# Peptides against a protein of PDB entry 6UG1: the designs that were tried, part 73

Target 1, 304 residues: chain A of PDB entry 6UG1
Amino acid sequence: SNEERKRRKYFHMLYLVCLMVHGFIRNEWINSKRLSRKLSNLVPEKVFELLHPQKDEELPLRSTRKLLDGLKKCMELWQKHWKITKKYDNVGLYMRTWKEIEMSANNKRKFKTLKRSDFLRAVSKGHGDPDISVQGFVAMLRACNVNARLIMSCQPPDFTNMKIDTSLNGNNAYKDMVKYPIFWCEVWDKFSKKWITVDPVNLKTIEQVRLHSKLAPKGVACCERNMLRYVIAYDRKYGCRDVTRRYAQWMNSKVRKRRITKDDFGEKWFRKVITALHHRKRTKIDDYEDQYFFQRDESEGIPD
Target 2, 301 residues: chain A of PDB entry 6UG1 as posed
Amino acid sequence: SNEERKRRKYFHMLYLVCLMVHGFIRNEWINSKRLSRKLSNLVPEKVFELLHPQKDEELPLRSTRKLLDGLKKCMELWQKHWKITKKYDNEGLYMRTWKEIEMSANNKRKFKTLKRSDFLRAVSKGHGDPDISVQGFVAMLRACNVNARLIMSCQPPDFTNMKIDTSLNAYKDMVKYPIFWCEVWDKFSKKWITVDPVNLKTIEQVRLHSKLAPKGVACCERNMLRYVIAYDRKYGCRDVTRRYAQWMNSKVRKRRITKDDFGEKWFRKVITALHHRKRTKIDDYEDQYFFRRDESEGIPD

## One batch from the design tools (peptide; made by RFdiffusion4, then SolubleMPNN)

Design b2_p15_2_s2 (from b2_p15_2, 8 letters changed)
Fold by OpenDDE base, seed 2:
Structure b2_p15_2_s2 (fold): chain B 304 residues (1-304), chain A 15 residues (1-15)
Amino acid sequence: as target 1 above (304 residues)
Amino acid sequence: SLEEYLKKLLEEFKK
């Protein structure tokens, strides 16, 4: 019905806000000065120097290569620190079906919320789920004065799915779900004027995204619980930015149709949510990023 | 419930 369509749209909006707020809170927690002091000790001086290369005036690409090598070594150091990767409780922050939401509304199950103190302890000990691990990795890079962003792929229920029953009965449902991350890292490369994508936990990859990312979910089974729609970046200065354009090859043709921003009302609403979570002034880094997004929109073209 | 979880997330944002 039209009423059910409206209900699903509104619930999607509410769920999206809650996810974006969760990302904001986790981004605040990883700015802990106590955690920063502990995590900086994991990075030896030689690796710190690679993270902060001098500008090579002959070949600026050499400076980017040093940064990439430093980030690789940081991933290796992080793997040594991280002792226990816990499975998610149920589906974690992956996308729920409408049926699962309806069933959850009837079941007064107390969700265990992780307290800030428990989070900081988990990161410090190297014990937790993959999301906590990624968040801790971002904290370690920030402790080394790297301009690292926490990235969150927000997975609200699909308001474009009007099926009554959306149950997922796959034997490998968990493996397919966790094949691609929800949380990852971006690092600012001051030499190339680009964000470097870092997945320290899941795919253990570093990439300089041009047209597509390895972190973008591929295949039907993986996309059931992980749809690339709202990739939100949280920086160390409490900036909040929509970076979906980086990771979406087909932003205009495919991704926009599944976003609340498909219409003017949704666009204006979503901008208000971003603005409410964006607690810093604009910087020249934002100008370079917006220019890159503009070029990506022009290169994709308007869908037929 | 999921609603209580979402409410808690919203309450964590209000603090």
Scores: peptide ipSAE 0.024, ipTM 0.698, DockQ to the pose 0.065
Fold by OpenDDE base, seed 4:
Structure b2_p15_2_s2 (fold): chain B 304 residues (1-304), chain A 15 residues (1-15)
Amino acid sequence: as target 1 above (304 residues)
Amino acid sequence: SLEEYLKKLLEEFKK
């Protein structure tokens, strides 16, 4: 019905806001001074120096290569620190079906929300789910004065799916769900004036994204619980930015159709949500990023 | 508060 379409759109928006606020709160927690002091001790001086290379005026690419090597070593150090990777409870922050949402609304299960103290303890001990691990990695880089962003791929229920029963066909194994991450890191490269993508936990990869990312879900089974639609970046200064364009190859033709921003009303609303979560002034880094997104939009074109 | 602002944003969609 038209009513069910409106209901699903509204619930998608509510769920999206809750996810974006969750990302904001986790981004505040990883700025903990107590955690920062502990995590800085994991990074030897030689690795710290690689994270902060001098600018090579002859070949800026040499400085980028040092930064990339420093980030690789940080990933290795992080793997040594992390002792226990817990499985997600149920589907974690991966996308739920409409049926699962309806069933969950009836279950008065006291969701044990992880407290800030428990999160900080989990990161310090190296015991937690993959999301906690990624968030802790971002905290370690920030402890080393690296301009690292927490990235969150928000997975609200698909309001474009109007099927009555949205049960997933078959036992989509936990393995297919977790094949691609929901949380990752971006690091600012001041030499190339680009964001470097870092997945320290899932794919254990470092990328300089041009047209596509390895972190973008591929295949039907993986996309059922992880659809790239809302990739939100949270920086150390409490900035909040939509960076979906970086990771979406087909933003205009495919991704936009599955976003609330497909219409003018949804675009204006989503901008209000971003603005509410953005607690810093604009910087030259934002200008370079917006220029990159503009060039990507022009290169993709408008779908016929 | 952020929560109150987010509640207002959601109320804009109930209309």
Scores: peptide ipSAE 0.036, ipTM 0.738, DockQ to the pose 0.909
Fold by OpenDDE base, seed 3:
Structure b2_p15_2_s2 (fold): chain B 304 residues (1-304), chain A 15 residues (1-15)
Amino acid sequence: as target 1 above (304 residues)
Amino acid sequence: SLEEYLKKLLEEFKK
């Protein structure tokens, strides 16, 4: 019905705001001075020097290579620090079906909300789910004065799915759900003027995204609980930016149709949400990023 | 409206 379409759109918008706020709160928690002091001790001086290479005036690419090597070593150090990877409770922050949402509304499940103190303890001990691990990795890089962003792929329920039965066929293995991350890291490369993508936990990969990312979900089974639609970046200065364009190969042809921003009302609304979560002034880094997004938009073209 | 509710929700985060 038209009413059910309106209800699903409403619930998608509400759920999206809750997810984006969750990302904002976690980004604040990883700025903890107490946590920063502990995590800086995990990075030896030699690795710190690789994270902060001198500018090579002859070949800036040499400086980028040092930074990439430093980031690789930080991932290795992080794997040694992280002792216990917990499974998600249920589906974590992966996408729920409409049926699962309706069934959960009837269950007064005491969600054990992780408190800030418990989060900081979990990161410090290296005990937690993959999201906590990624967030802790971003905190470690920030403790080393690296301009690292927390990235969140927000997974609100699909308001474009109007099927009555939205049950997933079969035991969609926890493995297919977690094949691609929900949280990852970006690091600013001041030499190339680009963001470097870092997945320290799931795929354990570093990439310089050009046209596509390895972190973009592929295959039907993986996309059921992880649809790339809202990739939000939270920086150390409480900036909030939509970076979906980086990770979406087909932003205009495919991704836009699954977003609230498919119409002018949704675009204006979503811009207000981003503005409310963006607590810093614009910088030259934002100019370089917007230029990259513009070039990516022109290169994709308008879908036929 | 939904927009007003979301504005209220967002105003709580500006505090």
Scores: peptide ipSAE 0.024, ipTM 0.662, DockQ to the pose 0.103
Fold by OpenDDE base, seed 5:
Structure b2_p15_2_s2 (fold): chain B 304 residues (1-304), chain A 15 residues (1-15)
Amino acid sequence: as target 1 above (304 residues)
Amino acid sequence: SLEEYLKKLLEEFKK
């Protein structure tokens, strides 16, 4: 019905806001001064120097290569620190079906909320789920004075799915779900004036995204619980930005149709949510990023 | 608060 369509759209918006606020809170927690002091000790001086290369005036690419090598070594150091990767409780922050949401509303399950103290202890010991591990990695880079962002791929329920039964079929549902991350890192390269993508936990990759990302979910089974729609960046100064355009090859043709921003009302609403979570002034880094997104929109063209 | 602002944004959608 039209009423059920409105209900699903509303619930999608509510769920999206809750996820974006969760990302904001986790981004605040990883700025802990106590955690920063502990995590900086994991990075030896030689690796710190690679993270902060001098500008090579002859060939700026040499400075970028040093930064990339420093980030690779940080990823290796992080793997040595992290002792226990826990499975997600249920589906974690991956996408739920409408049936799962309805059943969960009827069941007054006491959700155990992770407290800030428990999170900081988990990161410090290297014991937790993959999301806690990624968040801790961002904290380590920030402890080394690196301009690192926490990236969150928000997975609200699909309001475009109007099926009554949205049960997922398949025995490998967990393996397909966790094949691609929902949290990762971006690092600002001041030499190339670009964001570097870092997945330290899942795919264990460093990427300079041009047109395609390895982190973008591929295949029907992987996309059931991980739809690339809302990739939100949280920086060390409490900036909040939509960076979906970087990771979406087909933003205009495919991704936009599954976002609340498909219409003017939804776009205006989503801008208000971003503005509420954006607690810093605009910088020249934002100008370079917006220019890159503009060029990507022009290069994709108008969807048929 | 952020919570009050988010509640207002959700109320704007119910209209």
Scores: peptide ipSAE 0.044, ipTM 0.749, DockQ to the pose 0.829

Design b2_p15_2_s3 (from b2_p15_2, 7 letters changed)
Fold by OpenDDE base, seed 2:
Structure b2_p15_2_s3 (fold): chain B 304 residues (1-304), chain A 15 residues (1-15)
Amino acid sequence: as target 1 above (304 residues)
Amino acid sequence: ELEEKLKELLEEFKK
């Protein structure tokens, strides 16, 4: 019905806000000064120097290569620190079906909310789920004065799916779900004027995204619980930015149709949400990023 | 502040 369509749209919007606020809170927690002091001790001076290369005036690419090598070594150091990767409780922050939402509304199950103190302890000990591990990795880079963003792929229920039963009965449902991350890192490369993508936990990869990312979910089974729609970046200065354009090859043709921003009302509403979570002034880094997104929109073209 | 902005955003759902 039209009523059910409206209900699903509104529930999607509410769920999206809750996810974006969760990302904001986790981004605040990883700015802990106590955690920063502990995590900086994991990075030896030689690796710190690679993270902060001098500008090579002959070949600026050499400076980017040093930064990339430093980030690789940081991933290796992080793997040594991280002792226990816990499975997610149920589906974690992956996308729920509408049936799962309806069933959960009837079950007043108190979600076990992780407290800030428990989070900081988990990161410090190297014990937790993959999301906590990624968030801790971002905290370690920030402790080394790296301009690292926490990235969150927000997975609200699909309001474009009007099926009554959306149950997922796959034997490998968990493996397919966790094949691609929800949380990852971006690092600002001051030499190339680009964000570097870092997945320290899941794919253990570093990439300089041009047209597509390895972190973008591929295949039907993986996309059932992980649809690339709302990739939100949280920086160390409490900036909040939509960076979906970086990771979406087909933003205009495919991704927009599955976002609340497909219409003017949804676009205006989503801008208000971003503005509410964006607690810093615009910087020249934002100008370079917006220019890159513009070039990506022009290169994709308008869908026929 | 964030809670107030969240309340404002939630009031837009009542329309």
Scores: peptide ipSAE 0.032, ipTM 0.749, DockQ to the pose 0.687
Fold by OpenDDE base, seed 1:
Structure b2_p15_2_s3 (fold): chain B 304 residues (1-304), chain A 15 residues (1-15)
Amino acid sequence: as target 1 above (304 residues)
Amino acid sequence: ELEEKLKELLEEFKK
């Protein structure tokens, strides 16, 4: 019905706000001075120097290569620090079906919200789910004065799915779900004037994304619980930016149709949500990023 | 402040 379509759209929007606020709160927690002091001790001086290379005026690419090597070594150090990777409780922050939402609303299950103190302890000990691990990695880079931002792929229920029963039948549902991350890192490269993508936990990869990312879900089974629609970046200065364009190959043709921003009302509303979560002034880094997004929109073109 | 902005955003949805 038209009413059920409106209801699902509303619930999608509410759920999206809750996810984006969760990302914001986690981004505040990883700015903990106590955590920063502990995590900086994991990075030896030689690795710190690689994270902060001098500008090579003859070949700026050499400076980028040093930064990339430093980030690789930080990923290796992080793997040594992280002792226990817990499975997600149920589906974690991956996409729920409409049936699962309805069943969960009927079940007054008290969600055990992880407290800030428990999060900081988990990161410090290296014990937690993959999301906590990624968030801790971002905290370690920030402790080394790296301009690292937390990236969250927000997975609200699909308001474009009008099926009543959306139960996912599959023996490998968990493996397919966790094949691609929900959280990752980006690091600013001041030499190339680009964001470097870092997945320290799932794929253990570093990328300089041009047109496509390895972190973008591929295949029907993986996309059932991880649909690339809202990739939100949280920086160390409490900036909040939509960076979906970086990771979406087909933003205009495919991704936009699955976003609330498909219409003018949804675009205006989503802009208000971003603005409410964006607590810093614009910088030259934002200008370079917006220029990159513009070039990506022009290169994709308008879908026929 | 964030909670108030979130409440405002949620009230705009009830319209």
Scores: peptide ipSAE 0.027, ipTM 0.717, DockQ to the pose 0.794
Fold by OpenDDE base, seed 3:
Structure b2_p15_2_s3 (fold): chain B 304 residues (1-304), chain A 15 residues (1-15)
Amino acid sequence: as target 1 above (304 residues)
Amino acid sequence: ELEEKLKELLEEFKK
């Protein structure tokens, strides 16, 4: 019905705001001074020097290569620190079906909300789910004075799915779900004027994204609980930016149709949400990023 | 402040 379409759109918008606020709160928690002091001790001086290379005036690419090597070593150090990777409770922050949402509304499940103190303890001990692990990795890089962003792929229920039965059948459903991350890291490369993508936990990869990312979900089974639609970046200065364009190969032809921003009302509303979560002034880094997004938009073209 | 802005954003959805 038209009413059910309106209801699903409204619930998608509400759920998206809750997810974006969750990302904002986690980004605040990883700025903890107490946590920063502990995590800086995990990075030896030689690795710190690689994270902060001098500018090579002859070949700036040599400086980028040092930074990439430093980030690789930080991923290795993080794997040694992280002792226990817990499975997600149910589906974590992956996408729920409409049926699962309706069934959960009837169950007064005491969600054990992870408190800030418990989060800081979990990161410090190296015990937690993959999301906590990625968030802790971002905290470690920030403790080393690296301009690292927390990236969140927000997974609200699909308001464009009007099917009544959205049950997901299969023994491999969890493996397919966790094949691609929900949280990852970006690091500013001051030499190339680009963001470097880092997945320290799931794929254990470092990318300089040009046209596509390895972190973008591929295949029907993986996309059932992880649809790339709202990739939000949270920086150390409480900036909030939509970075979906970086990870979406087909932003205009495919991704836009699955977003609230498919119409002018949704675009204006989503801009208000981003503005409410963006607590810093614009910088030259934002100018370089917007220029990159513009070039990516022109290169994709308008879908026929 | 953030909670108030979120409430305002949620009220815009009831329209």
Scores: peptide ipSAE 0.031, ipTM 0.744, DockQ to the pose 0.814
Fold by OpenDDE base, seed 5:
Structure b2_p15_2_s3 (fold): chain B 304 residues (1-304), chain A 15 residues (1-15)
Amino acid sequence: as target 1 above (304 residues)
Amino acid sequence: ELEEKLKELLEEFKK
C-alpha cells in the first residue's frame, strides 16, 4: 500500500539518524585523552617519522610513499595489539530485513548498550568485535597526530524493498555479511591532497581510491546486509561529511535510487542531519574533497 | 543540544 511505503520510508529515516548519531558518539569516544596516551605507545618513533614525512619538493610522491609505508606498519602493529576478535551479536550494525525489524519490535529484547568505559577497556585490551577494532585503529592514528577519519557505512533497512516477506535465504549468511566492512578509516594525504582509504581489520588493505574501492560490496549475497548507500566520515574535529561518492562507482545510476536523497525533500532533510552532526568550520581539505566529488559526478555522467 | 536537534528533525518529518 501507499501507507506501507510511507511507513518504511519514515522508519528508514529514523534508523539512519540513529546510526549516524551512533557513529558521532563513537567518534567522540575515540578522542579520549586516556586512550590516546595508551595507544601512542604502540607506535615506535621510526613509524611515527614515516607518518610525518618531510615534503619532498622534487617529488611529492616520495612523501606519499613514506606515509603509505607508515600506515602499513601501523596496520601490522594493530594486528599484534588486537588479541580477540569477537563475532557480532546477531547482525551487529549490518542491514536488517523488514521481517526482522517487525519481529524485534514485538520482542522487548533488552539490548545491552556498550558503555563508554567498556568500549575504552575493550580497545585498550584488544578484545572486541571488528567495529571496535577499526574504531581503536583510528584512535591510534589520532594519538600519533595523524588526520584520520572514522568511516561508517550506514545500513538502514531498504525502504525501496516493498516485499512483505524479506527473509534472507542462505546457509552462509554470516560469512557473506562480514565479507565487507561497515567501518573503516581514511587518512588525509597533504602531499597528494587526497584521502587514503585504510581497512585495518577486514580486508587489511590500503587504497588510493580513484574510480572504485575494494571496500564496496560486490555480489547479491554480500549486498543483502551491506548496501553501499550512506558512507559517513567523522573527523578528529567532529566534522561529519557524506563521502559515499568516493566508494560508489555508480552513484547517479544505481546508489541514488536507494537513498532518501533521491527526491528534493529527502535531500533537504539529509543535509539538515549532516549539518546537525557537523561541529567544525569548513577547511581547504573540504574544498579538495568537494572538487574530487564534482569531477567524479561529471565523469559518471547523467543516468539514462 | 544534539538530542534536541534530532527531536526537531523527527518532528519536521511527522508533518
Scores: peptide ipSAE 0.034, ipTM 0.754, DockQ to the pose 0.850

Design b2_p15_2_s4 (from b2_p15_2, 8 letters changed)
Fold by OpenDDE base, seed 1:
Structure b2_p15_2_s4 (fold): chain B 304 residues (1-304), chain A 15 residues (1-15)
Amino acid sequence: as target 1 above (304 residues)
Amino acid sequence: SLEKYLKELLEEFKK
């Protein structure tokens, strides 16, 4: 019905806000001074120097290569620090079906919220789920004065799915779900004036994304619980930016149709949510990023 | 915490 369509759209919007606020809160927690002091001790001086290379005026690419090597070594150090990777409780922050939402409504399950103190302890000990691990990695880079931001792929229920029963039947549902991350890192490269994508936990990869990312879900089974629609970046200065364009190959043709921003009302609403979570002034880094997004929109073109 | 409240709201809205 039209009423059910409106209900699902509204619920999607509410769920999206809750996810985006969760990302914001986790981004505040990883700015903990106590955590920063502990995590900085994991990075030896030689690796710190690689994270902060001098500008090579003859070949700026050499400076980028040093930064990339430093980030690789940080990923290796992080793997040594992280002792226990817990499975997600149920589906974690991956996408729920409408049926699962309805069934969870009927079940008065108290959502176990991780407290800030428990999060900081988990990161410090290296014990937690993959999301906590990624968030801790971002905290370690920030402790080394790296301009690292937390990236969250927000997975609200699909308001474009009007099926009543959306039960996912599959033996490998968990494996397919966790094949691609929900959280990752981006690091600012001041030499190339680009964001470097870092997945320290799932795919253990570093990318300089041009047109496509390895972190973008591929295949029907993986996309059932991880649909690339809202990739939100949280920086160390409490900036909040939509960076979906970086990771979406087909933003205009495919991704936009699955976003609340498909219409003018949704675009204006989503802009208000971003603005409410963006607590810093604009910088030259934002200008370079917006220029990159513009070039990506022009290169994709308007879908026929 | 706001996170707890928002999670509770999400669980309530599922009702």
Scores: peptide ipSAE 0.026, ipTM 0.704, DockQ to the pose 0.099
Fold by OpenDDE base, seed 3:
Structure b2_p15_2_s4 (fold): chain B 304 residues (1-304), chain A 15 residues (1-15)
Amino acid sequence: as target 1 above (304 residues)
Amino acid sequence: SLEKYLKELLEEFKK
């Protein structure tokens, strides 16, 4: 019905705001001075020097290569620090079906909300789910004065799915769900003027994204609980930016149709949400990023 | 309106 379509759009918008606020809160928690002091001790001086290479005036690419090597070593150090990877409770922050949402609304489940103190303890001990692990990795890089962003792929329920039965059947459902991350890291490369993508936990990969990312979900089973639609970046200065264009190969042809921003009302609304979560002034880094997004938009073209 | 409600919700997180 038209009423059910309106209801699903409403719940999608509400759920998206809750997810984006969750990302904002986690980004604040990883800025903890106490946590920063602990995590900086995990990075030896030699690795710190690789994270902060001198500018090679002859070949800036040599400086980028040092930074990439430093980031690789940081991933290895992080794997040694992280002792216990917990499974997600249920589906974590992956996408729920409409049926699961309706069933959960009837269950007064005491969600054990992770407190800030418990989060900081979990990161410090290296005990937690993959999301906590990624967030802790971003905190470690920030403790080393690296301009690292927390990236969140927000998974609100699909308001474009009007099927009544959205049950997901299969023993491998969890493996397919966690095949691609919900949280990852980006690091600013001051030499190439680009963001470097880092997945320290799931795929354990470093990318300089050009046209596509390995972090973009592929295949029907993986996309059931992880649809790339709202990739939000949270920086150390409480900036909030939509970086979906980086990870979406087909932003205009495919991704836009699944977003609230498919119409002018949704675009204006979503811009207000981003503005409400963006607590810093614009920088030259934002100019370079916007230029990259513009070039990516022109290169994709308008879908036929 | 839905927009007003979501704006109010967002204002609670600015506090």
Scores: peptide ipSAE 0.024, ipTM 0.657, DockQ to the pose 0.102
Fold by OpenDDE base, seed 5:
Structure b2_p15_2_s4 (fold): chain B 304 residues (1-304), chain A 15 residues (1-15)
Amino acid sequence: as target 1 above (304 residues)
Amino acid sequence: SLEKYLKELLEEFKK
């Protein structure tokens, strides 16, 4: 019905706000001074120097290569620190079906909220789920004075799915779900004036995204619980930015149709949510990023 | 209700 369509759209919006607020809170927690002091000790001086290369005036690419090598070594150091990767409780922050949401609303399940103290202890010990591990990695880079962002791929329920039964079929549902991350890192390269993508936990990759990312979910089974729609970046100064354009090859043709921003009302609403979570002034880094997104929109063209 | 679940989710994120 039209009423059920409105209900699912509203629920999607509210769920999206909750996820974006969660990302904001986790981004605040990883700025802990106590955690920063502990995590900086994991990075030896030689690796710190690679993270902060001098500008090579002859060939700026040499400075970028040093930064990339420093980030690779940080990823290796992080793997040595992290002792226990826990499975997600249920589906974690991956996308739930409408049926799962309805059943969860009927069941008075006490959600076990992870407290800030428990999170900081988990990161410090190297014991937790993949999301806690990624968040801790961002904290380690920030402890080394690296301009690292926490990236969150928000997975609200699909309001475009109007099926009554949205049960997922398949024995490998968990393996397909966790094939691609929902949290990762971006690092600012001041030499190339670009964001570097880092997945330290899942794919264990460093990428300079041009047109497509390895982190973008591919295949029907992987996209059931991980739809690339809302990739939100949280920086060390409490900036909040939509960076979906970086990771979406087909933003205009495919991704936009599954976003609340498909219409003017949804666009205006989503801008208000971003603005409410953006607690810093604009910088030249934002100008370079917006220019890159503009060029990507022009290069994709108008969808048929 | 769906609204109750959302309120519980919001309270979970505020803690």
Scores: peptide ipSAE 0.024, ipTM 0.693, DockQ to the pose 0.059
Fold by OpenDDE base, seed 2:
Structure b2_p15_2_s4 (fold): chain B 304 residues (1-304), chain A 15 residues (1-15)
Amino acid sequence: as target 1 above (304 residues)
Amino acid sequence: SLEKYLKELLEEFKK
């Protein structure tokens, strides 16, 4: 019905706000000065120097290569620090079906909330789920004065799915779900004027995204609980930016149709949510990023 | 109610 369509749209919007606020809170927690002091000790001086290369005036690409090598070594150091990767409780922050939502609304389940103190302890000990691990990795890079962003792929329920029953009965449902991350890192490369994508936990990859990312979910089974729609970047200065354009090859043709921003009302609403979570002034880094997104929109073209 | 579920989800997101 039209009423059910409206209900699902409103529920999607509210769920999206909750996810974006969660990302904001986790981004605040990883800015802990106590955690920063502990995590900086994991990075030896030689690796710190690679993270902060001088500009090579002959070949600026050499400076980017040093940064990439430093980030690789940081991933290796992080793997040594991280002792226990816990499975998610149920589906974690991956996308729920409408049926799962309806069933959960009927079940008075007490959710065990992770307190800030427990999070900081988990990161410090290297014990937690993959999301805590990624968030801790971003904290370690920030402790080394790297301009690292926490990236969150927000997974609100699909308001474009009007099926009554959306149950997922796959034997490998968990493996397919966790095949791609929902949290990762971006690092600013001051030499190339680009964000470097880092997945330290799941795919253990570093990439300079041009047209597509390895972190973008592929295949039906993986996309059931992980749809690339709202990739939100949280920086060390409490900036909040929509970076979906980086990771979406088909932003205009496919991704926009599944976003609240498909219409003017949704666009204006979503901008208000971003603005409410964006607690810093615009910088020249934002100008370079917006220019890159513009070029990506022009290169994709308008869908037929 | 939807509101109760949303409060529970908010608590889940505070995890």
Scores: peptide ipSAE 0.024, ipTM 0.693, DockQ to the pose 0.054

